# Designs tried in a protein design run: peptides against a protein of PDB entry 7BDX. Part 31

Target 1, 212 residues: chain A of PDB entry 7BDX
Amino acid sequence: EMGAAACTLLWGVSSSEEVVKAILGGDKALKFFSITGQTMESFVKSLDGDVQELDSDESQFVFALAGIVTNVAAIACGREFLVNSSRVLLDTILQLLGDLKPGQCTKLKVLMLMSLYNVSINLKGLKYISESPGFIPLLWWLLSDPDAEVCLHVLRLVQSVVLEPEVFSKSASEFRSSLPLQRILAMSKSRNPRLQTAAQELLEDLRTLEHN

## One batch from the design tools (peptide; aimed at target 1 R79 E80 Y117 S160)

Design b2_p14_3_s1 (made by RFdiffusion4, then SolubleMPNN; from b2_p14_3, 6 letters changed)
Fold by OpenDDE base, seed 2:
Structure b2_p14_3_s1 (fold): chain B 212 residues (1-212), chain C 212 residues (1-212), chain A 14 residues (1-14)
Amino acid sequence: as target 1 above (212 residues)
Amino acid sequence: as target 1 above (212 residues)
Amino acid sequence: SLFEARRERLLSPS
């Protein structure tokens, strides 16, 4: 309980750039983010076991951790730190997104996707995550999720790849051959306005790439 | 481990006034400080039991909690919050300081005393803690500690009482009759320069009160 | 990069 409460407060204040700088300026950041990855992984692994009752505090704790990572990645120096010094954490996030089933741990998926999106704002970060083994299949696996917010953030990450020619050119063949176009077209007709807009914009960006 | 790490980071960033304001501006502050008091109390109670191996993480966690309270109390709005909305936490700190033996949990004692000192900067806070049952005997109990830092912060809290005429006048009779003058005189001859200075200043303040 | 300028960061409120 106390751990979750403390972590939640840390999450709240991590929305500030100055707080992120303070977190990273100390000598404790590396250890913290290492343990963060391990904790998130442990939580996801516990879901497949006989542990039916996810303590609301455990879930809250992991949500706060994912939120902190997201907010750190929202800041330029935070992205640099993650990509240079905490790649294992990024690898963990990618792995966990693949391990979770459609509809499972929706809130956590959204937060992890938001963190990856923020990392992808940095070209070095985008290169790192897009070159991860199975990245393109992972995107399509995640798009099979019934949740609109999960799908929205997948589309945003796809857009980050599509909008960077240097990155997209390396994956273009695999991307085009495996693109779930019908699924994205269905999303462009969604009643969810955010999902609809994201799908439409991505389709427009893809059309632009086909004409160039 | 993860809880202690998160709490330690929260402690580090709580040195900022803006972070303290952010913590208090949310809807989670009351619950957090309520659980904080309970957690600190649980920790101290565990020391008297068969639990010999205090996990370094548990100690670190409680130190961070006490540090957060101290840093919140360092800010005017934080003092106001504690005195108005978290009096139970202050009561807990006073109780725990009494429950701990000389030489026991030195670092925690120092942090708790620092928090009380910060609370005492606010006249309302000073009135609240000084009117707590057994406050004057508690000060003398704490001065029996062999640790110079504990004694230093006790003397500083005593000085806060002595320097406020409205507060001191209410306790003056009990204070003068129970004052461990020889102990304070011994501290004024300490090899520890901070302790020496604090004891000398307090003795000067007391002499001034006797002449007025 | 042009991407950094065009893409909005995502904050996660607690």
Scores: peptide ipSAE 0.224, ipTM 0.850, DockQ to the pose 0.070
OpenDDE base, seeds 1, 3, 4, 5: peptide ipSAE 0.229, 0.207, 0.216, 0.211; ipTM 0.850, 0.850, 0.850, 0.846; seeds 1, 3 fail the geometry check

Design b2_p14_3_s2 (made by RFdiffusion4, then SolubleMPNN; from b2_p14_3, 5 letters changed)
Fold by OpenDDE base, seed 5:
Structure b2_p14_3_s2 (fold): chain B 212 residues (1-212), chain C 212 residues (1-212), chain A 14 residues (1-14)
Amino acid sequence: as target 1 above (212 residues)
Amino acid sequence: as target 1 above (212 residues)
Amino acid sequence: SPFEAREERLLSPS
């Protein structure tokens, strides 16, 4: 219980840029994020079958860890740190997103997607994650989730790829051939206004690319 | 391991006043410090006999917790919070200081003493801790520690009492009758310059009080 | 950049 409480407080205060800088300026950051990846991986591996996440201390702990990573990635120096010094963590996040079934660990999935989105704000980060093995199939796997919030954050990540010519050009053939267009079109008709908007914007971006 | 790492980071960043304010401004502070006291108590109770603290994750976790409390108490609003809303934690710290043998858990003892010293900066805090049952005997118990750093922080806490007439007057009779003068005199001859100075200053303060 | 304006910082759940 205490670990979850402490980690939750750390998550809360990490919303500050100064706190992120303080975390990264110490000699403990590397170890912390290494253990973070391992902890998240262990948690996901412990999930049996189709059992939904329970409101447990362990779950809350892992949520806080994912939240911390998200907040670190929200800062320029944090993105640099993750991309340069904690690539294993990024690899772990990508792997875990693939390991989770649609509808499984929804909140965690959202947090991890948000962290990757923040990483993608940096071109170096975007290049790294998009060049990861199976990245495009992973996006489509995640887009099959029944949760609107998961799908929203997937679409945002897809948009980050589409809007960066240097990245998109390398994967354009695979992207076009595998694009679940019908799924995205369905999302553009969602009753969820955020999801609807994100899908519409992506469709517009894709149309623009086809005309160029 | 992850809990200790997270708590250690929280300890580090809590050196900032802004972080302390952020911790206390949330709705989780009360619960956090309640659990902190329980965790520290459980740790101390788990210590068998004369076994010294080991460099374990559990020990490091508890050190970090004590460090966080110290940093909270270093801030005016933190002292107010502890004295008003987390008195049980202060009671726990006092109790645990009494439960530990001389030479046992030296680092933890130092951190706890530092937290109490910080609390004593506020008159309300000083009143609260000095009016706690067995406070004066506890000071002398702690002063029997072979560790110079423990003794230093005890002397600093004693000085806080001696220098506050409103507090000292209430306990002056007990204080004078129980004062381990020979021990303090011995410390005034210590090779540790900080301990030597603290003991000398306290002796001067006591002499001043006897002449008034 | 438009992307920098989209940085997401998360507060811990209350």
Scores: peptide ipSAE 0.037, ipTM 0.833, DockQ to the pose 0.098
OpenDDE base, seeds 1, 2, 3, 4: peptide ipSAE 0.036, 0.037, 0.037, 0.036; ipTM 0.833, 0.834, 0.833, 0.834

Design b2_p14_3_s3 (made by RFdiffusion4, then SolubleMPNN; from b2_p14_3, 6 letters changed)
Fold by OpenDDE base, seed 3:
Structure b2_p14_3_s3 (fold): chain B 212 residues (1-212), chain C 212 residues (1-212), chain A 14 residues (1-14)
Amino acid sequence: as target 1 above (212 residues)
Amino acid sequence: as target 1 above (212 residues)
Amino acid sequence: SLFEAREERLLSPS
């Protein structure tokens, strides 16, 4: 309970760039982000097929941790830190996203995807995550989720890959051969306007790439 | 471990007034400070005569909590919050300071005393703590500590009482009858320059009060 | 750069 309360406060204040800089300027950041990955992993492993209790202290704790990572990754210096000094955390996030089943831990998936999207704003970060083993299959695995918000954030991450020629070129063959086009087309007709727009934009970007 | 890391980061960033305002502006502050008191109390109770492991995760966690309270109390809006909305926490801190033996949990005592000193900067805060049952005996109990830093912060708190006529007048009789003058005189000859100065200043203030 | 124009997500707990 105390941990969840503290992490929740830290999450809230980490929405400020100055706070992120202060977090990263101290000598405790490395340890914090290392344990963050371990804690998130332990949480996912503890689910063992059970439904997440969304309002449990443990859930709130892990949500706050994922939120902090997201806020750190939202800022240039935070991205630089994560990509340079906390790659294991990024690996853990990718692994956890793969370990979760469709419909399982939706809120956590969204937060983790948001963090990866923010990391992907940095070319170095995008390169790192996109070169991770099984990254392309992971995208499609996540896109199979029935939740619109999960799918939205997956599409945003896919778009980050598509919009960066240096990254896309390396995976273009696998990407084209495995692209769940019918799923994306279905999303472009979603009643969720954010999902609909994201899918439409991605389809437009893909068409542009096929003509170049 | 994760809790300690999170609280440590929160402690660090709470040195900023803007961060304290952000903490207090959210709806989670009340819960946080309530659980803080409970956690600190549980820690002290768990010692059961054992020597504090200063570098344990639990110790670091409680130190960070006490540090956060201190930083909140260092700012006007934080003092207002604590005195208005978290009086139980202040009561807990006073109780814990009384429950600890001389030489026990020195670092925690210092942090708690720092928090009380900061609270005492507010007249409302000073009134509240000084009107707590057994406050004057508590000061002398704490002043019996062999640690110079504990004694320093006790003297600073005593000075806050002495320098506020409205507060001092209410306890002047008990204060004068129980004042460990020989102990304070000994501290005025301390090799610790901070303690020496604090004791000398207090003695000067007391002399001034006796002549008025 | 195209990256600088991207939406950076800042989150706060509800």
Scores: peptide ipSAE 0.041, ipTM 0.838, DockQ to the pose 0.091
OpenDDE base, seeds 1, 2, 4, 5: peptide ipSAE 0.039, 0.040, 0.040, 0.038; ipTM 0.836, 0.837, 0.838, 0.835

Design b2_p14_3_s4 (made by RFdiffusion4, then SolubleMPNN; from b2_p14_3, 6 letters changed)
Fold by OpenDDE base, seed 5:
Structure b2_p14_3_s4 (fold): chain B 212 residues (1-212), chain C 212 residues (1-212), chain A 14 residues (1-14)
Amino acid sequence: as target 1 above (212 residues)
Amino acid sequence: as target 1 above (212 residues)
Amino acid sequence: SLFEAREERLLDPS
């Protein structure tokens, strides 16, 4: 319980850029983010079947960890840190997103996807995650989730790929051949306004690329 | 391990006044500091005999917790919070300081004493801790510690009492009757310059009070 | 910048 409480507080204060800088400026950051990945992985592996996040200390703890990663990635120096010094964590996040079933651990998925989105703001970060083995299939796997928030953050991440010619060109053939167009079209008609907008924007971006 | 790491990071960033304000401005602070006291107590009670702090996750975790309390108490609003809303924590700290033997858990003692010193900056805080049952005997018990740092922070806390007439007057008779003068005199000759200075200052303050 | 607009910080969960 105490660990979860401390981690939750740390998550809250990490919303500040100055706090992120303080975390990364210390000598504990590398170890912390290494253990973070391990902890998240252990949690996911402990799930039996389609089990959802329980309202437990363990779940809250992992949510806080994912939130911390997200907040770090929201800062330029944080992105640099993650991409240069904590790549294993990024690999872990990608792996865990693949290991989870549709509808499973929805909140955690969202947090992890948000962290990847933040990383994608940096070209180096985007290159790293997009060059990960199975990245494109992973995107489509995640897009099969029934949860609108999961799908929203997947679409936003996909958009980051599509909008960067240097990245998209490398995977354009695979991307086009596997694109779940019908699914995205369906999302453009969603009652969730954020999802609807994201899907529509992505469709427009894709059309622009096809005409160029 | 993860809990200890998170708590250590939280300790580090809590050195900032703005972070303390953020912690206390949230809805988690009360719960956090309640659990903090429980955790520290559990740790101390788990010790067998004269066992020192082990270089363990548990020890590091508790050190970080004590550090957080200290940093909170270093801020005006933090002192107010502790004195108004987390008195049980203060009671716990006082109890634990009494439960530990001389030379036992030295680092933790120092951190806890530092927190009490910070609380003593506030008159309300000083009143609260000094009116705790057994406070004066506790000071002398702690002053019997062989560690110079422990003794230093005890002397500083004693000075806070002596320098506040409103507080000292209530316990002056007990204080004078039980004062370990010879011990303080010995400390004024310490090779530790900080301890030496603190002891000398306290002796001067005591002389001033006797002449008035 | 477009980059600044894309940054997402999670607010205090409390």
Scores: peptide ipSAE 0.040, ipTM 0.829, DockQ to the pose 0.081
OpenDDE base, seeds 1, 2, 3, 4: peptide ipSAE 0.038, 0.039, 0.037, 0.038; ipTM 0.829, 0.828, 0.829, 0.829; seed 2 fails the geometry check

Design b2_p14_4 (made by RFdiffusion4)
Pose (drawn by RFdiffusion4):
Order: sequence, then structure tokens, then C-alpha cells
Structure b2_p14_4 (pose): chain A 212 residues (1-212), chain B 210 residues (1-210), chain P 14 residues (1-14)
Amino acid sequence: as target 1 above (212 residues)
Amino acid sequence: EMGAAACTLLWGVSSSEEVVKAILGGDKALKFFSITGQTMESFVKSLDGDVQELDSDESQFVFALAGIVTNVAAIACGREFLVNSSRVLLDTILQLLGDLKPGQCTKLKVLMLMSLYNVSINLKGLKYISESPGFIPLLWWLLSDPDAEVCLHVLRLVQSVVLEPEVFSKSASEFRSSLPLQRILAMSKSRNPRLQTAAQELLEDLRTLE
Amino acid sequence: LFTNGLDDRPPVPH
């Protein structure tokens, strides 16, 4: 209970750039981010499906962990630190997104997809994520999730890699062969404006790159 | 005059999340949200045989109080603090909406309805408002108000209550059937565009979940 | 302590 309360407080204060700089400056953050991935992996493996039932100081603990990772990656030196020091944590995030079934732990998936988008803002972070093993199959599969907030964060991540045609050119062929053009087109007609324009903007960039 | 000027200044700076977080600790020593409800209750009681005066120092004081409550509830930890600590203030707001006759204190009713909408974004806040005494009769009473802006914010609150699970097993199935569908339909053909679109949106949501 | 929005819903767009 005490462990989760401290992680929740750290999640609250981690929204500040001054606090994020202080976390990376203290010689204990490396251990914190290594054991964070282990705790997130342990939490996901412990779930035999079901849902989560807002596990008392268990779900709130991992949510605080993913929330901290997201708030750290939101700061320039935070996403820089993560791609240099905590590349294993990025591997764990990408693995846990594929390991989590659609509709299972939706809040954890959005927090994790938000952190991958933030790390992709760093040039090396974009290279590391896009060159990870089943990255493209993972993207199209996360789009098969019924939750609209998960689909929105998948499209934002796809738009981020698509916005760097150099990195996008390495993962060619499968971007044309396996892309769920139909699902993205359905998302460009959603009554939710943020999801609708995210898919509309991604479609504009996808059609423009195939011709230019 | 001085009290209203300081409250208006606080309403201006309360649009910042950093300021809202700073306000939530101050409620301990000086019961800011506890005495806010008393001041709002005292103001409406003082309008015995009369309606609003406006441009007054007392009018802008309560407007600033309701504006501050709204700007606090607009921040996630603000609406979380209100539903945990300031449930009496939420009671007062819901009570004063029913106590205010139609056409009386229109700007105050709109600001109050905006704060309730914001608190309803919080899961517990939604339960607390929808399970409050006389809540459905209050929605009907507020929709009988001639002012379009008040009707718009009632429809926005009703839309917020209609969306999300609320157990969904006839707990929310009866809430939808008990609404003034005729008035909502009349407001869907309204000459005020903002009101017409809110009633149209709400009607779509009522039909979608039927 | 605050839930950092865990107990919140998405706001209805207007």
C-alpha cells in the first residue's frame, strides 16, 4: 500500500519538467527504470484474462509506473535518457502491448502507447521503436482494438513514424501490403472528432507518400 | 466591493491547473469551499421577492464563486477533491438550482450547471449527482426555464449522465425513459443554434442507447 | 492522494 502511494505521488509530480530533470539527475533512476519494466511485465503475466477490477494498490501501482514513464518521456531529456539508458524498458513496453489482448487493460495500453509516441519524438527513439521486431504487425493488430482511445494513440504513433519518410523507407513493402486501409478509412468517419481527424490526417499522409 | 474584486481576480487565475492545485490545500485552514456554499446559499435566500440585479458588487461576488468552483472542477484532481472533500458544496449547488425560480439568476444557474457537468466527468462525481434527491425532477424543472443557455447546460449535463455504463441493467434504461423527451424534441427544432445542436446530439444518444 | 485522472471519463465534446 505504501509502495503504491509513493508511486502515485511521483506520477503526480512527474508532470513537471523540473521534477523530471531532478529524477534523471539523481543516481538511482537507472535502477528505478530497470525494475519498472520487471514490475509491469510481472503484472501483465499475472493476469489470466478477466479484466483488472481496479486491483487495490496493484493496478494503481503499475498505472503509476506507466504514468511516470509517460511523463518522463514527455520531456526532451527524459525521452533522451530512456533511449540511452532504459532500452530494455522500451522492449518491455513493446512486448506487453502485443501480449495484452484487445479490451484487456485498456488504460495500461494507452499509457504505454502514449510513452512510445513521446519517445518517438527523439530521433534515436524513433529509430529504436520502428526497428523493433514485429513492430508493423503490432501496429495493425492494436488497431483491431474496439476501444477508440487505443485506436487514436495507435494512429498518432503511426503518423509519427510516417512523418519521417527516411525511417518509414526502411520498413517499406509491409507498410503497403499489411496496412488496415479499411479500418483507418472507417476511423475517418467516426463521430469522435479527435479520432476522425487523426485518421483523416494519417490517410492524407499515406496517400501523399505513395505518389510523391 | 473589495471581497468581489479579490474573488474575480481568483476566478481569472483559477483557469490554470497550477493555481487549482494550489487552491486544494488552502481549503484545510480556511474552509474555502465550505464557506463558498454558505455565501451562495445566503445570496439566493436574500433574493426574496425579487430577481437578479446584475452590475452589482454582490452579483459579481457569487459569479466569481461559482466560476471558481467550475474552474476547479475543470481540472482532474479538482473534481476529484470536490467529490471527496466538498460534497456539501455539491449539495448546495444542486439545492440552489431547484430553489431558484425560472428566469431568476440566469447567469448563476449556468455557472452552477457548468460545475456539475465538470464534476460529472469524475466517476464518483457522476454517481453523486445522479443519485442526489429529486435529481430527475430538477432536470425537468430546469428545462422549463425560458433562457436558452440554461436549457443548453441542462441538456449537456443530461448527455453526460446518459453516456457511460451506470450499471446499464435498467439502472440507466429507466433514467432515459423518465426524461422530458417532448421538450428535448421541441428544443431539437429550436431557432437558437447552440441549443438546437445540444438537443439533437442528446436525441441521437438517447436513440443510440435504446 | 489523487488518482491523476484514473477515475475520470473523457469529456463530452461540444

Design b2_p14_4_s1 (made by RFdiffusion4, then SolubleMPNN; from b2_p14_4, 8 letters changed)
Fold by OpenDDE base, seed 5:
Structure b2_p14_4_s1 (fold): chain B 212 residues (1-212), chain C 212 residues (1-212), chain A 14 residues (1-14)
Amino acid sequence: as target 1 above (212 residues)
Amino acid sequence: as target 1 above (212 residues)
Amino acid sequence: ISSGGLLDREPIPW
């Protein structure tokens, strides 16, 4: 209970850039993000099947941790910190996204995907995550999720790769050979307007890259 | 471990007035401070004798909570919040200060005394804590502590009472009849310069009140 | 004590 309450408050105040700078300016930041990765990993490993009590103190605690990481990654100095000093956390997030089944821990997947998207705003961050082993297969695995919000954040991350020539050129062959085009086309017809738009934009970007 | 790390970060960032305002502006503040009191109480009740592992995760967690309360109480809106909406926490702090033996949990006592001192900066806060049952006996109990830093913060709290006519007039008879004058005189000869000064100032204030 | 960013405010004069 108390840990979840404290982390929830820290999550709430971490929406401020000044608070993120204060977190990172302290000597406790490295330890905090190290334990964050371990805590998230332990939580995911403790999940027996597809059953999740979303309102549990443990779930709320892990959501708050993922929210803090997302808010840190939303700030330029936070992205630099994560990519330079907390790579193990990024590797853990990528691993956990692979370990979770479609439909499992939807809110946590969304928060982790949002954190990776925020990291991908920096070229260094995008290079790091996209060069991670199994990154492209992971994108397609995540895109199989039935949840529209998960799929939306996957499409945004895919778009971040496609729009960066230095990153896309390294993986273009693998990307094109494995692209779940039928799935993306289905999303472009979604009743969810955000998902529909994201899928349409990605399809337009991909068509532009085939003509160049 | 993770709870202690998160609370330690929240403690660190709570030194900012803007962060305190953000904590209090959220819907989670009441619950957080309610659980804080319960957590501190549970910790003190779990203490078997005088043995304390100061470096334990549990100790660090409770220190961070007490630090957050102190930093909240250092801000005007934080004092108003505590006195208006978290009186149970103030009552708990007063109780815990009475439950702890001389020399026991020195750092926690210091943090709790600092929080009460900060609350006492407001007349409403000072009235509330000074009108608490057994407050004057509690001050003398705490002043029996062998630790100079505990005694310093007790003397500061005593001075806050003495310097406020509206508060002191209500308890002046009890205060004078129970005043541990020999103990305060001994502190005025302390090798600790901060304790020496605080004891001298209080003795001067008391002498001034006897001549009026 | 100060390592946690602890504040201890002086009394506000009335």
Scores: peptide ipSAE 0.037, ipTM 0.789, DockQ to the pose 0.086
OpenDDE base, seeds 1, 2, 3, 4: peptide ipSAE 0.035, 0.030, 0.036, 0.036; ipTM 0.795, 0.783, 0.790, 0.795

Design b2_p14_4_s2 (made by RFdiffusion4, then SolubleMPNN; from b2_p14_4, 7 letters changed)
Fold by OpenDDE base, seed 3:
Structure b2_p14_4_s2 (fold): chain B 212 residues (1-212), chain C 212 residues (1-212), chain A 14 residues (1-14)
Amino acid sequence: as target 1 above (212 residues)
Amino acid sequence: as target 1 above (212 residues)
Amino acid sequence: LSSGGLDDREPPVW
């Protein structure tokens, strides 16, 4: 309980750039982010096969951790810190996104995907995550999720790859050969307007890349 | 481990007035401070009779909690919040200071005394703590501590009472009858310059009150 | 169309 409450407050205040700078300028930041991935991993491993997102203090704690990572990644110095000093955390987030089944821990998936999207704003971060083993298969695995918000945040991450020629060129063959085009086309017809827009924009970006 | 790391970061950033305002403006502040006292109490109760301050993640967690309370009490709106909305926490801090033996959990005592001193800057806070049952005996119990920093922070809290006529008048008879004058006189001769100064100033303030 | 740099993205804060 208390840890979740403290971590939730830290998450809330981490929405401030100055708070992110204060966190990162302190001597405890490395330890915090080193343990964060382990804690998130332990939570995901404790989820029995078909157990959904627990409405528990443990879930709230892990969500707050993922929220802090997202807010740190929202700031330029935070992205630099994560990519330079906390790569193991990024590896863990990618692993956990793969370990979770479709429809499992949807809120945690969204937060982790938001953190990866924010990391992808930094070219070093985008390079790092896109060069991770199984990254392209992971994107397609996550796009199979029944949740529209999961799919939306995956599409945003896919768009970050597609819009960066230096990154896209490295995986373009794998990307083109495995692209779940029918799934993205179905999303472009979604009743969710955010998902619909993101899928339409991605399809336009992909068409532009086929003509170049 | 993770809870202690998160709470330590929250403690560090809570030194900012804007962060304190953000903590208090959120919907989670009441829950956080409600559980804080329980967590500190559980820690003190887990200390077997002669076990000193544990160099543990649990100790670090509890110290960070006490540090957050101190930093919140350092700000005017934080003092108002504690005195209006978190009185149970103040009662718990007073209780824990009484439960701890001389020389036991010295760092925690210092942090708790610093929080009470900060609360005492608000007249409502000073009234609240000074009207708490056994407050005067508690001050003398804490002044018997062998630690100079504990004694220093007790002397500062005693001075807050002595310098507030509206508060001091209510307990002046008990205060005068139980004052450990020889102990304070001994502290005025301490090799610790901060303790020496605080004891000298308090003795001057007391002399001024005897002549009025 | 000025390709706004990657840094021109306003990242979501949560």
Scores: peptide ipSAE 0.033, ipTM 0.798, DockQ to the pose 0.074
OpenDDE base, seeds 1, 2, 4, 5: peptide ipSAE 0.032, 0.026, 0.027, 0.019; ipTM 0.799, 0.794, 0.792, 0.798

Design b2_p14_4_s3 (made by RFdiffusion4, then SolubleMPNN; from b2_p14_4, 6 letters changed)
Fold by OpenDDE base, seed 4:
Structure b2_p14_4_s3 (fold): chain B 212 residues (1-212), chain C 212 residues (1-212), chain A 14 residues (1-14)
Amino acid sequence: as target 1 above (212 residues)
Amino acid sequence: as target 1 above (212 residues)
Amino acid sequence: ISSGGLDDREPVPQ
């Protein structure tokens, strides 16, 4: 209980750049983000079946942790920190996204995807995550999710890759050969306007890249 | 482990007024400070004998909680919040200070005393804590501590009472009748310069009040 | 060449 409350407060205040700077300026940041990865991993491994108790203290705690990571990644110094000093955490997030089934732990997936997207704003971060083993298959695995919000954040991450020639060129062949085009086309017809727009934009970007 | 890490980070960032405002502006503040009191109480009740494992995660966690309370109390809006919305926490801190033996849990005592001192900067806070049952006996109990830092912070809190006529007048008779004058005189001869000065100043303030 | 796409830093509100 207390851990979840403290972590939730830390999540809330981490929306501020100055708070992120304060977190990272301390001697405790490295340990915190190391344990964060371990804690998130332990939580995912403890999940029995496909049911998540979203209202549990443990769930709230892990959501807060993922939220903190996301907020840290939203800031330039935070992205630099994650990419330089917390690569294990990024690797853990990528692993956890692969281990979760479609529809399982949706809120956590969204937060983790948001964190990776924020990391992708940094070219070094984008390079790091896109060069991770199984990254492209992981994107497609995640796009199979029934949740529109999960799919939206996957599309955003895919777009970050597609829009960066230095990254996309390295994986373009694998990307094109495995692209779930029918799934993305289906998303471009979604009733969810955010998902619809994101899918349309990605399809346009992909068409542009084929003509270049 | 993770709870202690999160709480330690929250403690560190709570040194900023803006962070305190952010903590208090959220819908989670009330719950957090309620659970804080309960957690601190549970920790003190779990202490076997006079030995504290200062290096334990649990100890670090509780120290961080007490540190957060102290930092919140350092800010005007934080004092207002504590005095208006977290009185139970203040009562808990007062109780815990009474339950701990001399020399027991010194670091926590210091932090709790610092929080009460910070609350005492607000006249409403000072009134509230000084009107708490057994407050004067508690001060003298705490002054019996062998630790110079504990005694220093008790003297500072006593000084806050003595320097506020509106508070001191209500308890002046009990205060004068129970004053551990010999103990304070001994502290005024301490080799610890901070303790020495604080004891000397308090003795001067007390003499001034006897002549008025 | 519309520069607009990359700047959506999304802090997650609670």
Scores: peptide ipSAE 0.075, ipTM 0.826, DockQ to the pose 0.045
OpenDDE base, seeds 1, 2, 3, 5: peptide ipSAE 0.059, 0.042, 0.063, 0.044; ipTM 0.827, 0.825, 0.825, 0.825

